# Peptides against a protein of PDB entry 5OK6: the designs that were tried, part 67

Target 1, 215 residues: chain A of PDB entry 5OK6
Amino acid sequence: ELPGLDSQWRQIENGESGRERPLRAGESWFLVEKHWYKQWEAYVQGGDQDSSTFPGCINNATLFQDEINWRLKEGLVEGEDYVLLPAAAWHYLVSWYGLEHGQPPIERKVIELPNIQKVEVYPVELLLVRHNDLGKSHTVQFSHTDSIGLVLRTARERFLVEPQEDTRLWAKNSEGSLDRLYDTHITVLDAALETGQLIIMETRKKDGTWPSAQL

## One batch from the design tools (peptide; made by RFdiffusion4, then SolubleMPNN)

Design b2_p16_3_s3 (from b2_p16_3, 8 letters changed)
Fold by OpenDDE base, seed 3:
Structure b2_p16_3_s3 (fold): chain B 215 residues (1-215), chain A 16 residues (1-16)
Amino acid sequence: as target 1 above (215 residues)
Amino acid sequence: LSPEYLSLRISPSAPA
């Protein structure tokens, strides 16, 4: 059974625990398609549960680029295309109205920037490959705040690299050349890595030489 | 970070 309309409004829009509450680093927030959310607002503000303004199931279909990988469309704007809800508020709405069948939640993380917190709506999706098998990519999401060292560790794990094997990363740039990621302490942002970018993990040969030194 | 990848809304970091 749905809670009373006033209770729904207070639970979701309350500035202490709802949509307008402060962000906290590491928290999960969820995207809700704006037209659905506005329909819900109109429904709960109308004061009539039998109103024709009932929003139905949450449907974020218009936010997705595809129904295979469930990637967001590029250029979505907060307050125009979607609203952000904290996990508790999202779970309430899903429990009350349901989510469209087969559609995943759009979960995003709060990241900490210098002196501010934001929701990272578009994390960086990198294509990880080995230097000796460029045809086998692993798509992995990273925060812009993640270190190149984390990207390297993740690549080593995905490719089952032994601890004694020495590895390094190259990024394919916009010109199609390869830039070596020398500093593993800089962030994905500092390295200017972008979604869809190819990241090549090079493994040192048993003779102590690097494959790239023969190019 | 380009605002294109982040929420428009911000919160101040808690003082350390």
Scores: peptide ipSAE 0.485, ipTM 0.872, DockQ to the pose 0.018
Fold by OpenDDE base, seed 5:
Structure b2_p16_3_s3 (fold): chain B 215 residues (1-215), chain A 16 residues (1-16)
Amino acid sequence: as target 1 above (215 residues)
Amino acid sequence: LSPEYLSLRISPSAPA
C-alpha cells in the first residue's frame, strides 16, 4: 500500500534527508526523469489518491541513449531533463511505484572538488587493453577526480597482473599516436582522458626490457 | 571539470 500523500511529500521533498539535502562526497544519488517526477509532485500535492495524475512506474527511458549499456544521452540538464535524489529517497519511490521493467537505476556519485561537492553525471569510460592483445578491451568507468594510479591498479586487476610484474600506461591520442601516462599522481581530468579513449597497459618483459623499446 | 559532466547543484565542502 502507498503511504499517505503528505507522508510521501515529506519523505522525498525535504532539506535534511530528501531532494534538497546537501551533497556529501562518496554518496550515491539517482537520476529521475523530470516529467515523471513532476507528475508525482502533482499527484501528491493534489490530495486525491485516486487522481488521474497517478504517475505509475518510474520510467527513465528518455534519459538513455541505448538499452544495451544503459548509457545516458549527452547534454542532459538537471532540472530540465532529470532531478537528483539521494539513495534513501530513490529507494522509497521505487518501493512505492516500481521501476520500469528491465531499466537499471541511474546511480551517480558525489565527487569532491576544491571547496565544493557535485554529482558526477558523466564519469569517464576508458577502454583498457594489454599491449600484446589490443583486440580485447575492458570498458571501465572512472571519475574525472580518480588518479592515473587508480587507472593503472584497475588495469592490473582486470588483467590479473601479479604484484611483482612491472606495468605502465599509454593513452592513444586523437592523432593515433601513443602518449605515455608517466605521472600516476595526476587525475583523469588533468591527463585529459576522454570517454571511449584507448588506454594501453604495457607489461615489462622478464629480461627487464619494455616491449615499446623494440618498436 | 567541464560543467557538462556535473550536476548544476553545488554543496559547499565541510570545513576540515
Scores: peptide ipSAE 0.392, ipTM 0.842, DockQ to the pose 0.018
Fold by OpenDDE base, seed 2:
Structure b2_p16_3_s3 (fold): chain B 215 residues (1-215), chain A 16 residues (1-16)
Amino acid sequence: as target 1 above (215 residues)
Amino acid sequence: LSPEYLSLRISPSAPA
C-alpha cells in the first residue's frame, strides 16, 4: 500500500533514511534514473494520489549500456542522469512502486577517501591474466580503495595458485608496456589502474627465476 | 581520482 504523499516525501527526502543524509563508508546507495525521480517528486508534491503524474515502476533502463551485463553507461552525472538514495529509501520506493521486471538494482558503495566519503559509481573492472596465457582473462571488479595486495590475492585465488607459489603483478600501460606493481600496499587508485586494464600475474619458476627475466 | 567515477555528493570522513 502506498503511504500518503507527504509521508513518502518525508521518508525519501528527509531523516536518517533520506536522500540528504550523510554518506557513511561501506553503506550501500542506489541509483535512480533522474526522470523517474522527478516524476515521483511531481506526484508527491501535487497532492493528488490519483493524478496523471503517477511515476509507475522504477525504470533505470536509460542508465544501462545493455541488458546483458547491466553495466552503467559511461559519463553519467549525479543530479542530471540519476539521484542517489540510501538503501532504506531505495527499498521504500521499490516496495511502493516496484522495479522494472528483470532489471537489477544499481547498488554502489560509499568509499572512504582522504578526508571525504563518496559513492563509488564506477568501480574499477580489471582484466586478470596469467603471464603464460594472456588470452584467458578473468574480469574482476575492484574498488579504487582496494589495495594491490587484494588484486594479487584475488588473482591467485582465480588462477588457483598454490600457497607456496610466488607471484607478482604487472599492469599493461597505455603505451602497451608493462609496469610492475611493486608496492602491494598502495590502492588501485594510487596505482592509477583503470577499467579494462590488463593485469598480468607472473608466477615464479621452480628454479627461483622469474619468467619476465628471460624475455 | 577522476571525478567521473565518483558521486558529486561528498560527506566528510569521520574524525579518526
Scores: peptide ipSAE 0.327, ipTM 0.826, DockQ to the pose 0.019
Fold by OpenDDE base, seed 1:
Structure b2_p16_3_s3 (fold): chain B 215 residues (1-215), chain A 16 residues (1-16)
Amino acid sequence: as target 1 above (215 residues)
Amino acid sequence: LSPEYLSLRISPSAPA
């Protein structure tokens, strides 16, 4: 059931968990297509629930590059293409108006930067592969703030690597060569890893040799 | 971090 228009406005815009509240690291925020959101604003500010300004279901279709992988279009601008809502506000809007059938929510995380928080709108999608089967990739999303150590742990988990097996990472660079990710404490950003980049997990052989040393 | 990957909105970190 839809709450009163003034209650909707207060909950989403002026509530303790409203759109304008401070970001906090680790929180989930959600993208809402701007035209829909502006239609909602006009509806709740109009004071008539039967108004022709009713926004209908939330539809973020224009923000997606495709409806298969649900990747965002590149170059979207906050306040022009979308608005950001905290999880509570998003869930209220979805409960009141619905979300377009089959369309996933666009959930993003607040990340900690030096002295500031921001929402990471475009996290890094890495293609994780094993050195012996480059044709079987696992696409995994990472924050730019995630460590290479986390990428390695994630790769080990996805490939069911036993705890006693030694592994290391290589990144395929723009020249098509492989750069070894030696430091596992640096971030995805510091390693200059990009969306769509191939990350190769090498597993040490039982004889103690590395496969790459034999190629 | 490249600004294009981040929101325009910003909040100050909580004082340590």
Scores: peptide ipSAE 0.465, ipTM 0.866, DockQ to the pose 0.018

Design b2_p16_3_s4 (from b2_p16_3, 6 letters changed)
Fold by OpenDDE base, seed 1:
Structure b2_p16_3_s4 (fold): chain B 215 residues (1-215), chain A 16 residues (1-16)
Amino acid sequence: as target 1 above (215 residues)
Amino acid sequence: TSEEFLSLKISPSNPP
């Protein structure tokens, strides 16, 4: 059941628990397409529940690049293309208005950066490959705050590397050369890894040599 | 062995 317009506004826009609430690391926030949200604002501020300004179901279609993988379009800007709502507010809106059929929620996590908390709208998608087969990639999503160590562990898992096998990572840079990811404690952000970047897992040979020793 | 991998160059800023 739809609550009263004032109650809706208060629930969603309340600075303590709504859209303006402080970000907290690990919390889920959701994207709402700006036009829909502005229509909702106009509706609840209009004071007439029977108004022609009724926003209908939430439709984020314009935010998606495709309806297959439900990837966001690149270059979307908060406050221009979408608004961010905390999970509670999102769930209220979905409960009240519904979400377009078949459309997934656009859930994102708050991450902690050195001087700021941010909703990570664009996590990094890396192309994980083995040094001996660059054509077989595993696309894996990582947070900018994830460590290179996690990337390496994930690569080892995806490629079914045995525990006794030694592995290390290389990133293919924009010049087409290889940067070795020596420090496994730095983040994906610190390593300046980007979406679509090829990350090569090198496995040490049985003779104790590295394949890259031939580079 | 991947010939493709071996065709790549290590960045001068990152020794092997």
Scores: peptide ipSAE 0.319, ipTM 0.874, DockQ to the pose 0.817; fails the geometry check
Fold by OpenDDE base, seed 5:
Structure b2_p16_3_s4 (fold): chain B 215 residues (1-215), chain A 16 residues (1-16)
Amino acid sequence: as target 1 above (215 residues)
Amino acid sequence: TSEEFLSLKISPSNPP
């Protein structure tokens, strides 16, 4: 049974635990399609539980570009295409109305940038490859706040690199040349890495030379 | 070593 309309409003739209709560780094937030959310607002504000404005199950179909990987469409805008809800509020709505059959929740993390917290709706997708096999990529998502050191560790793990093997990263830039990712302490954002960018893990040879010494 | 990798150029701003 649905809770009372005023109770629904208080659980979802409040400044302490609902939609208007402060963002906190590392917390999960969820996207809700804007038209569904607006219909829900109209329903709970109308005061009639049997109203024709009943929103039905949550349906985020219009936010997805594909139903294979459930990737978001590019260029979605908060307040126009979707609203953001904290985990507690999202779980309330799902428990009351349900989620469209087969759709996954759209979970995102709050990240801390130098002067602001934001929900990271679009993490960076990098194409990780080895220097000796550029045609075999692993697509991996990273936060803009993740370090280049994490990208390197992730590449080492994906390619099963032994702890004693020395590795380093190169980014293929828009000019088609290689930029060395020397500083492993800077972030993905600071390195200006972009979705779809090729990141090459170079492994040091047994003779102590680098493959790139021949470039 | 991939011939494709060896065909690439290092950016002037980033020595090996």
Scores: peptide ipSAE 0.319, ipTM 0.876, DockQ to the pose 0.758
Fold by OpenDDE base, seed 4:
Structure b2_p16_3_s4 (fold): chain B 215 residues (1-215), chain A 16 residues (1-16)
Amino acid sequence: as target 1 above (215 residues)
Amino acid sequence: TSEEFLSLKISPSNPP
């Protein structure tokens, strides 16, 4: 059952779990398409529950670039293309209005950046490959706040690297050359890694030499 | 094969 219009407005905009709530690292937030949200605002501000301005089901179709992997379009802007809601507010809206059939929720995490908390709408998708097979990639999503050490561990796991095998990472840069990721304690952000970037896991040879020694 | 990898160049800039 839909709550009263004033109650909806207070719960979503000004409630303890409202849109203006302070961000907290690790919390889930959800994207709502801007046009739908504006229609909802107009409906609840109109004061008539039977108004023709009823927004219907949440429809985020315009935010997706595909309906297979449900990837977001590139270059979406907060406040222009979508609004961000905390999990509780999102769940209220879904409970009240429903979500368009077949569409997944667009869930994102709050991350801690230097001097700011932000909802990470675009986590970094890296193409993980082995040095001996650059054509066989594993696409893996990472936070900008994840360490290079996590990227390396993830690569080892995806490629079923045995614990005794020694491995290291290279990033292919925009110039097409290789940057060695020496420090595993820095973040993906600190290393300036970008979506679609090729990350090469090099495995040490049984003779103790590195394949890259031949470069 | 490692041929594609071996065709790449190491960046002259040392990573930080």
Scores: peptide ipSAE 0.330, ipTM 0.866, DockQ to the pose 0.730
Fold by OpenDDE base, seed 3:
Structure b2_p16_3_s4 (fold): chain B 215 residues (1-215), chain A 16 residues (1-16)
Amino acid sequence: as target 1 above (215 residues)
Amino acid sequence: TSEEFLSLKISPSNPP
């Protein structure tokens, strides 16, 4: 049974636990398609539970690029294409209205940036490759707050690099040249790495030389 | 191949 319309509004829109509550790093938030959410707002503000404004099941179909991998469309804007709800509010709406059959929830994490918290809607997808085989890529998602050291460790794990092998990273920039990622303590954000960017793991030769010494 | 890597150029602004 649906709660009273005023109760629904208070649970979802209140400043303490609702849509506009303070962000906390590590918490889960969920995307809701904007038209559905506006239909819900109109329904609960209308004061009539039998109204023709009933929103039906949550349907985020317009936010997805595909229904196979459930990737978000590029360039979605908060407040225009979707709203962000904290986990409690999302779970209430799903409990009351349901989620469209077969659609996964669009869960995202709050990250800590310098002086601000943000829901990371678009993590960075990097193309990890080895210097000796640029054709074998591993696409891996990273937070903007992840270190270059984590990117390097992840690359080593994906390519089964032995602990005794020495490795380093290069980023292919927009000009098509290579920028060496010297500092492994900076973040993906600090390094200005972008989705779809090629990251090349160079492995040191057994003779102690680097392949890039031939560049 | 290693030849594809060796065809790339190091950025003049390296290190970033």
Scores: peptide ipSAE 0.323, ipTM 0.868, DockQ to the pose 0.725

Design b2_p16_4_s1 (from b2_p16_4, 7 letters changed)
Fold by OpenDDE base, seed 1:
Structure b2_p16_4_s1 (fold): chain B 215 residues (1-215), chain A 16 residues (1-16)
Amino acid sequence: as target 1 above (215 residues)
Amino acid sequence: SFPREVLELDEELLSA
């Protein structure tokens, strides 16, 4: 059942789970296309539920690159292209107005950065490869707050590396050279890893030598 | 240095 217009406004904007609530690390937030949200604001502020300003179902189509992978367009800006809503507020809007058929919700997590919380709209997509089979990549998403140790563990898992095998990571830099990721305790952010960056997992040989040391 | 073959395949992966 649709609540009264004033109640909708209070729940979404000013409620305990409203748009302006403090960010908390690990919480889910959702993107809503800005024009739809502005139409909704105009509708609920107008005070007439039968108004021609009715927003219809939520449609985030303009935020997606395509309707196959449902990846976000690059360079979207909060407050210009979309608004962020807490999970409760999102679910209220979806229950009241619906979501465009077949369109997935755009769920993102709050991450904790030094001195700030942020909704991580764009996680880092890394291309993981093995040093001896560069033609087989695994694209994996990581948070900026994920450790290089997690990237290494993920690479080991994807390539089915045995526990007794030693591995290490290299990142291809913008100059086309490879930088070794020595510290596994730093974050993806601290390592300045970027989307589309190639990460090479090197496996130590049974003779105890590293493939890279022979070059 | 990393295997030269690793560095050369990078151009193919970035161009795809």
Scores: peptide ipSAE 0.024, ipTM 0.648, DockQ to the pose 0.087
Fold by OpenDDE base, seed 4:
Structure b2_p16_4_s1 (fold): chain B 215 residues (1-215), chain A 16 residues (1-16)
Amino acid sequence: as target 1 above (215 residues)
Amino acid sequence: SFPREVLELDEELLSA
């Protein structure tokens, strides 16, 4: 059963557990399409449960670029295209109104940046390859707050690199040159890595030389 | 610089 309209508003819009609550790193938040949310606001503010302003099920279709991978459209803006809700508020709305059949929830994590928390709507998708077999790639999602060391470990795992093999990363930049990722302690953000960027894992030769050093 | 061969193979990957 749907709760009273005032109760719905208080559960979703409050500053303690609702939309206005402080962000906390590692927590899950969910995207809700802006027009649906505005329709819901109008419905609950109208004070009539039988109003023609009933929003129906949550439908985020306009936020997706495809229904295969359920990737978000690029350039979506908070407050214009979507609103962000904490997990509890999202689950309330889904329980009350439902979610459009077949659509996944758009779950995102709060990340800690210097002096700010942010919901990371667009994590970085990197294209991981080996220097000796560029035809085999692994697309892997990373947070901007993940270390280059994690990217390297992930690449090693995906390519089944043996523990005794020494590896390092290169990033292809916008100029088409390769920048070596020397410091594995910096973040994806600090390295200015972007979605779709090619990351090349170089493996050290058995003779102790690097493939890149022979130019 | 990384081997030119690796850069050339990368153009093939990005064009696919």
Scores: peptide ipSAE 0.026, ipTM 0.667, DockQ to the pose 0.099
Fold by OpenDDE base, seed 2:
Structure b2_p16_4_s1 (fold): chain B 215 residues (1-215), chain A 16 residues (1-16)
Amino acid sequence: as target 1 above (215 residues)
Amino acid sequence: SFPREVLELDEELLSA
């Protein structure tokens, strides 16, 4: 059942779990297409539930670049293309209005950067490969706050590297050269890794030599 | 330098 219009407005905008709630690291937030949200605002502020301003079901179609992987379009801007809602507010809206059939929710996490919390709308998708089997890639999503150590561990896991095997990472840079990721304690952000960037895991040879050192 | 083979495969992976 739809609550009263004033109750909807209060719950979504001004509630302890509303749009203006402080961001907390690790929490889930959801994207809502801006035009739908503005239509909802107009509806609930109008005070007439029978008005022609009824927003219908949430439809985020314009935010997606594809309906296969449900990837977001690049360059979407908060407050222009979408609004962010905390999980509780999102679930209220979905329960009241529904979500367009077949569309997944656009869930994102709050991350903590050195001076700010933000919803990470665009996590980094890295292309992981092995130096010795380049025909097999794994695209893996990482937070900008994830360490290079996590990228390395993830690569080792995806490629079933044994614990006794020594490995290291290289990133292909914009110039087409390879930069070694020496420091595993820095973040994906600190390393300036970008979506679509090739990350090569090098495995040390049984003779104790590195493949890259023989070139 | 990294193996040339690795650099060449990136062109194949990016072109797919």
Scores: peptide ipSAE 0.030, ipTM 0.675, DockQ to the pose 0.085
Fold by OpenDDE base, seed 3:
Structure b2_p16_4_s1 (fold): chain B 215 residues (1-215), chain A 16 residues (1-16)
Amino acid sequence: as target 1 above (215 residues)
Amino acid sequence: SFPREVLELDEELLSA
C-alpha cells in the first residue's frame, strides 16, 4: 500500500535521510530517471492519489545503452538525466511503485576525493594488455580512487603472472605514445586514466632487461 | 603532474 503523499515527499526529499542527505564514503546510492522522478514529484505534490499523474513503476530504460550488459549511456548528467537517491530512499520508492521487470537497479558508490565526496556514476574501464600479446585484452573496471598499484596487481592476476616476475605499466596517451606509470601510489584520477584507455603491462625478461629498453 | 616518460616504442606496439 502506498503511504500518504505528504509522507512520501518527506521521506524522499527530507534533508536528513532523503535525496539531500550528506554523502558518506562507501555508501550506495541509486540512479532514478529524471522524468519518472519529476512525474513522482508532481503526483505527490498534487495531493490527489487517484490523479492521472501517478508515475507507475520506476523505469530507467532511457539511462541504459543496452539491455544485455546494462551499461549506462555516456554523458548522462545529474539533475538533467537522473536523480541520485540514498539506498533507503531508493528502497522506499521501489517498495511503493516497483521497478520495471527485469531491469537492474543502478547502484553506485560514494567515493572520497581530496576535498569532496561524490557518487561515482562512471567508474573507469581500462583495457589491460601484455606487451608481448596485445591481441588479448581484459576490460576491468576501477574507481578513480584506486591506486595504480591496484591496477598493476589486477593486471598481474588477470594474466596469471608469477610472483617472482617483475612487471610495470604503460598507458597509451591521446597522442598515441606510451607513458610509463612510475608512481604506483597515485590514483587512477591522479594519473588521468580514462575509460577505454589501453594499459600495457610489461614483464621483465629473465636476463634482467626490460623489453622496452631494447626498442 | 604525473611523471610521464614517452617511450619510443616500435610502431607495432603503438599501432594497437
Scores: peptide ipSAE 0.021, ipTM 0.610, DockQ to the pose 0.397

Design b2_p16_4_s2 (from b2_p16_4, 8 letters changed)
Fold by OpenDDE base, seed 1:
Structure b2_p16_4_s2 (fold): chain B 215 residues (1-215), chain A 16 residues (1-16)
Amino acid sequence: as target 1 above (215 residues)
Amino acid sequence: SFPREVLELDAELLEA
């Protein structure tokens, strides 16, 4: 059942639990297309439930680049293209108005960066490959706050590397050379890794030599 | 230096 318009406004826009609530690391937030949200605002502020300003179901279609993978368009801007709502507020809106059929919700996590919390709308997509089979890539998403150690573990898992095998990572840089990721404790952000960047997992040979040492 | 083959395949994967 749809609450009263004032109740909807308070529930969604309440600065303590709604849109304006403080960000907390690990919490889920959801993207809502800006025009829909503005239509909703106009509707609930109008005071007439039968108004022609009724927003209809949530439709985030304009935020997606395709309806196959449901990836976001690049370069979307908060406050211009979308608004961010905490999970509770999102679920209320979906309950009241519905979500476009077949369209997934756009869920994102709050991450802790140095001196700031942020909803990570765009995680980093890395292309993981093995040094001896560059034609077989695994695209994997990582948070900017994920460690290089996690990237390495993920690569090992995807390529079914045995526990006794030693591996290390290299990142292809903008100059086309390879930078070794020595410190596995730094984050993806600290390593300045970017979406679409190639990450090469090198596996140590049984003779104890590294393939790269022969080049 | 990395295997030259590793570096060359990178350009093709980025252009595809």
Scores: peptide ipSAE 0.025, ipTM 0.598, DockQ to the pose 0.085
Fold by OpenDDE base, seed 2:
Structure b2_p16_4_s2 (fold): chain B 215 residues (1-215), chain A 16 residues (1-16)
Amino acid sequence: as target 1 above (215 residues)
Amino acid sequence: SFPREVLELDAELLEA
């Protein structure tokens, strides 16, 4: 059952779990297409439930670049293309109005950056490969706040590297050269890794030499 | 040596 219009407005906009709620690291937030949200605002502010301003079901179709992987379009801007809602508010709206059939929610996590909390709308997708078999890749999503150590561990896991094998990472830079990721304690952000970037895992040879040392 | 192919891998491989 749809609550009263004033109750909807208060719950979504001004509630403790509303749009203006402080961001907390690890929490889930959801994207809502801006035009739908503005239509909803107009509806609930109008005070007439029988109004022609009824927003219908949530439809985020314009935010997606594809309906297969449900990837977001690049360059979407908060407040222009979408609104961010905390999980509670999102679930209320979905319960009241529904979500377009077959369309997944756009869930994102709050991350802690050095000076701010932010909803990470665009996590980093890295292309992981082995130095000796470039034809086999794993695309893996990472937070900007994830460590290079996590990227290395993930690469080792995906490629089934044995614990006794020594490995290290290289990133292909914009100039086409390879930068070694020496410090595994820095973040993906600190390393300036970007979506689509090739990350090469080098495995130490049994003779104790590194393949890259023969360059 | 890293295969030259590594240096020439285009980001386009992510779209496949």
Scores: peptide ipSAE 0.028, ipTM 0.679, DockQ to the pose 0.070
Fold by OpenDDE base, seed 5:
Structure b2_p16_4_s2 (fold): chain B 215 residues (1-215), chain A 16 residues (1-16)
Amino acid sequence: as target 1 above (215 residues)
Amino acid sequence: SFPREVLELDAELLEA
């Protein structure tokens, strides 16, 4: 059963626990397609539960570029294409109206950037490969705030590298050359890594030499 | 600035 319209408005559209609440790093927020949300606003503001303005189930179809991987379209803008809701508010709306059959929720995390919190709608997708098998890649998502060290650890895990094996990373740049990622403590953002970028994991030889040193 | 060394390395040469 739907709660009263005024109760719905107060639970979703408030500055303490609703849409206007402060962002906190690590929290989950959810995208809601803007037209649906505007329809919901009109419905609850109208004061008639039997109104023709009833929004129906949440449908985010227009935000997805595909219904296989459920990737977001590029270039979506907050306040134009979607609104962001904290987890509690999202779960209320889903419980009241439902979510379109088969659609996953669009969950995103709040990240801490220098002097600002932001919901990271578009994490970076990197193509991880080994130096000796460039044809076999693992696509992995990373936050802009993740360290290069995490990228390296993730690559090691995906390729089942043994703990005793020494590895390092290279990034293919826009000119086609390889840039050595020396500092593993900087972030993906600081390294200026972009979605679709090739990241090469080099493994040290048993003789203690690096494959790239013979080039 | 990202502390990186730009090497004129072809990725294909790392397979060798």
Scores: peptide ipSAE 0.018, ipTM 0.598, DockQ to the pose 0.641
Fold by OpenDDE base, seed 3:
Structure b2_p16_4_s2 (fold): chain B 215 residues (1-215), chain A 16 residues (1-16)
Amino acid sequence: as target 1 above (215 residues)
Amino acid sequence: SFPREVLELDAELLEA
């Protein structure tokens, strides 16, 4: 059953537990399409439950680029295309109005950046390859807060590298050259890695030489 | 940084 309009507004918009609550690292937040949310705001502010301003089911269709993989469109902007709600507020709205049939929730995580918490709407998708087989790529998603060490471990796992094999990473830069990722303790953000960027894993030869040292 | 030509180097040149 729908709660009273004032109760809905207080539950979703209150600064303690609603949309304006402080972000906490590791928490789940959800995207809501902006036009739907504005329609809901107009409905609950209007004070008439029987109003023609009833928003209906939540429909985020315009945020998706496809209905197969449910990937977000590129370049979406908070406050213009969508609003972010904490999990509790999202679940209330879904309980009250429903979600469009077959459409998944758009769940994202709060990440800790050096000076601020942020909902990571667009994690980084990297193209992982081996130096000796550039034709076999693995697309893997990483947080901006993940370390280069995690990228390397993930690459080693995907390519079934044995523990005794030594490996290192190279990133293809905007100029088309390869930059070595020396520091494995820095983050994906610190390394300025971007979605679609090619990351090459180099494996050390059995003779102790690096393939790249002969180039 | 490796020159762009290194990306075009076939796996054979990296194994050589």
Scores: peptide ipSAE 0.023, ipTM 0.613, DockQ to the pose 0.175

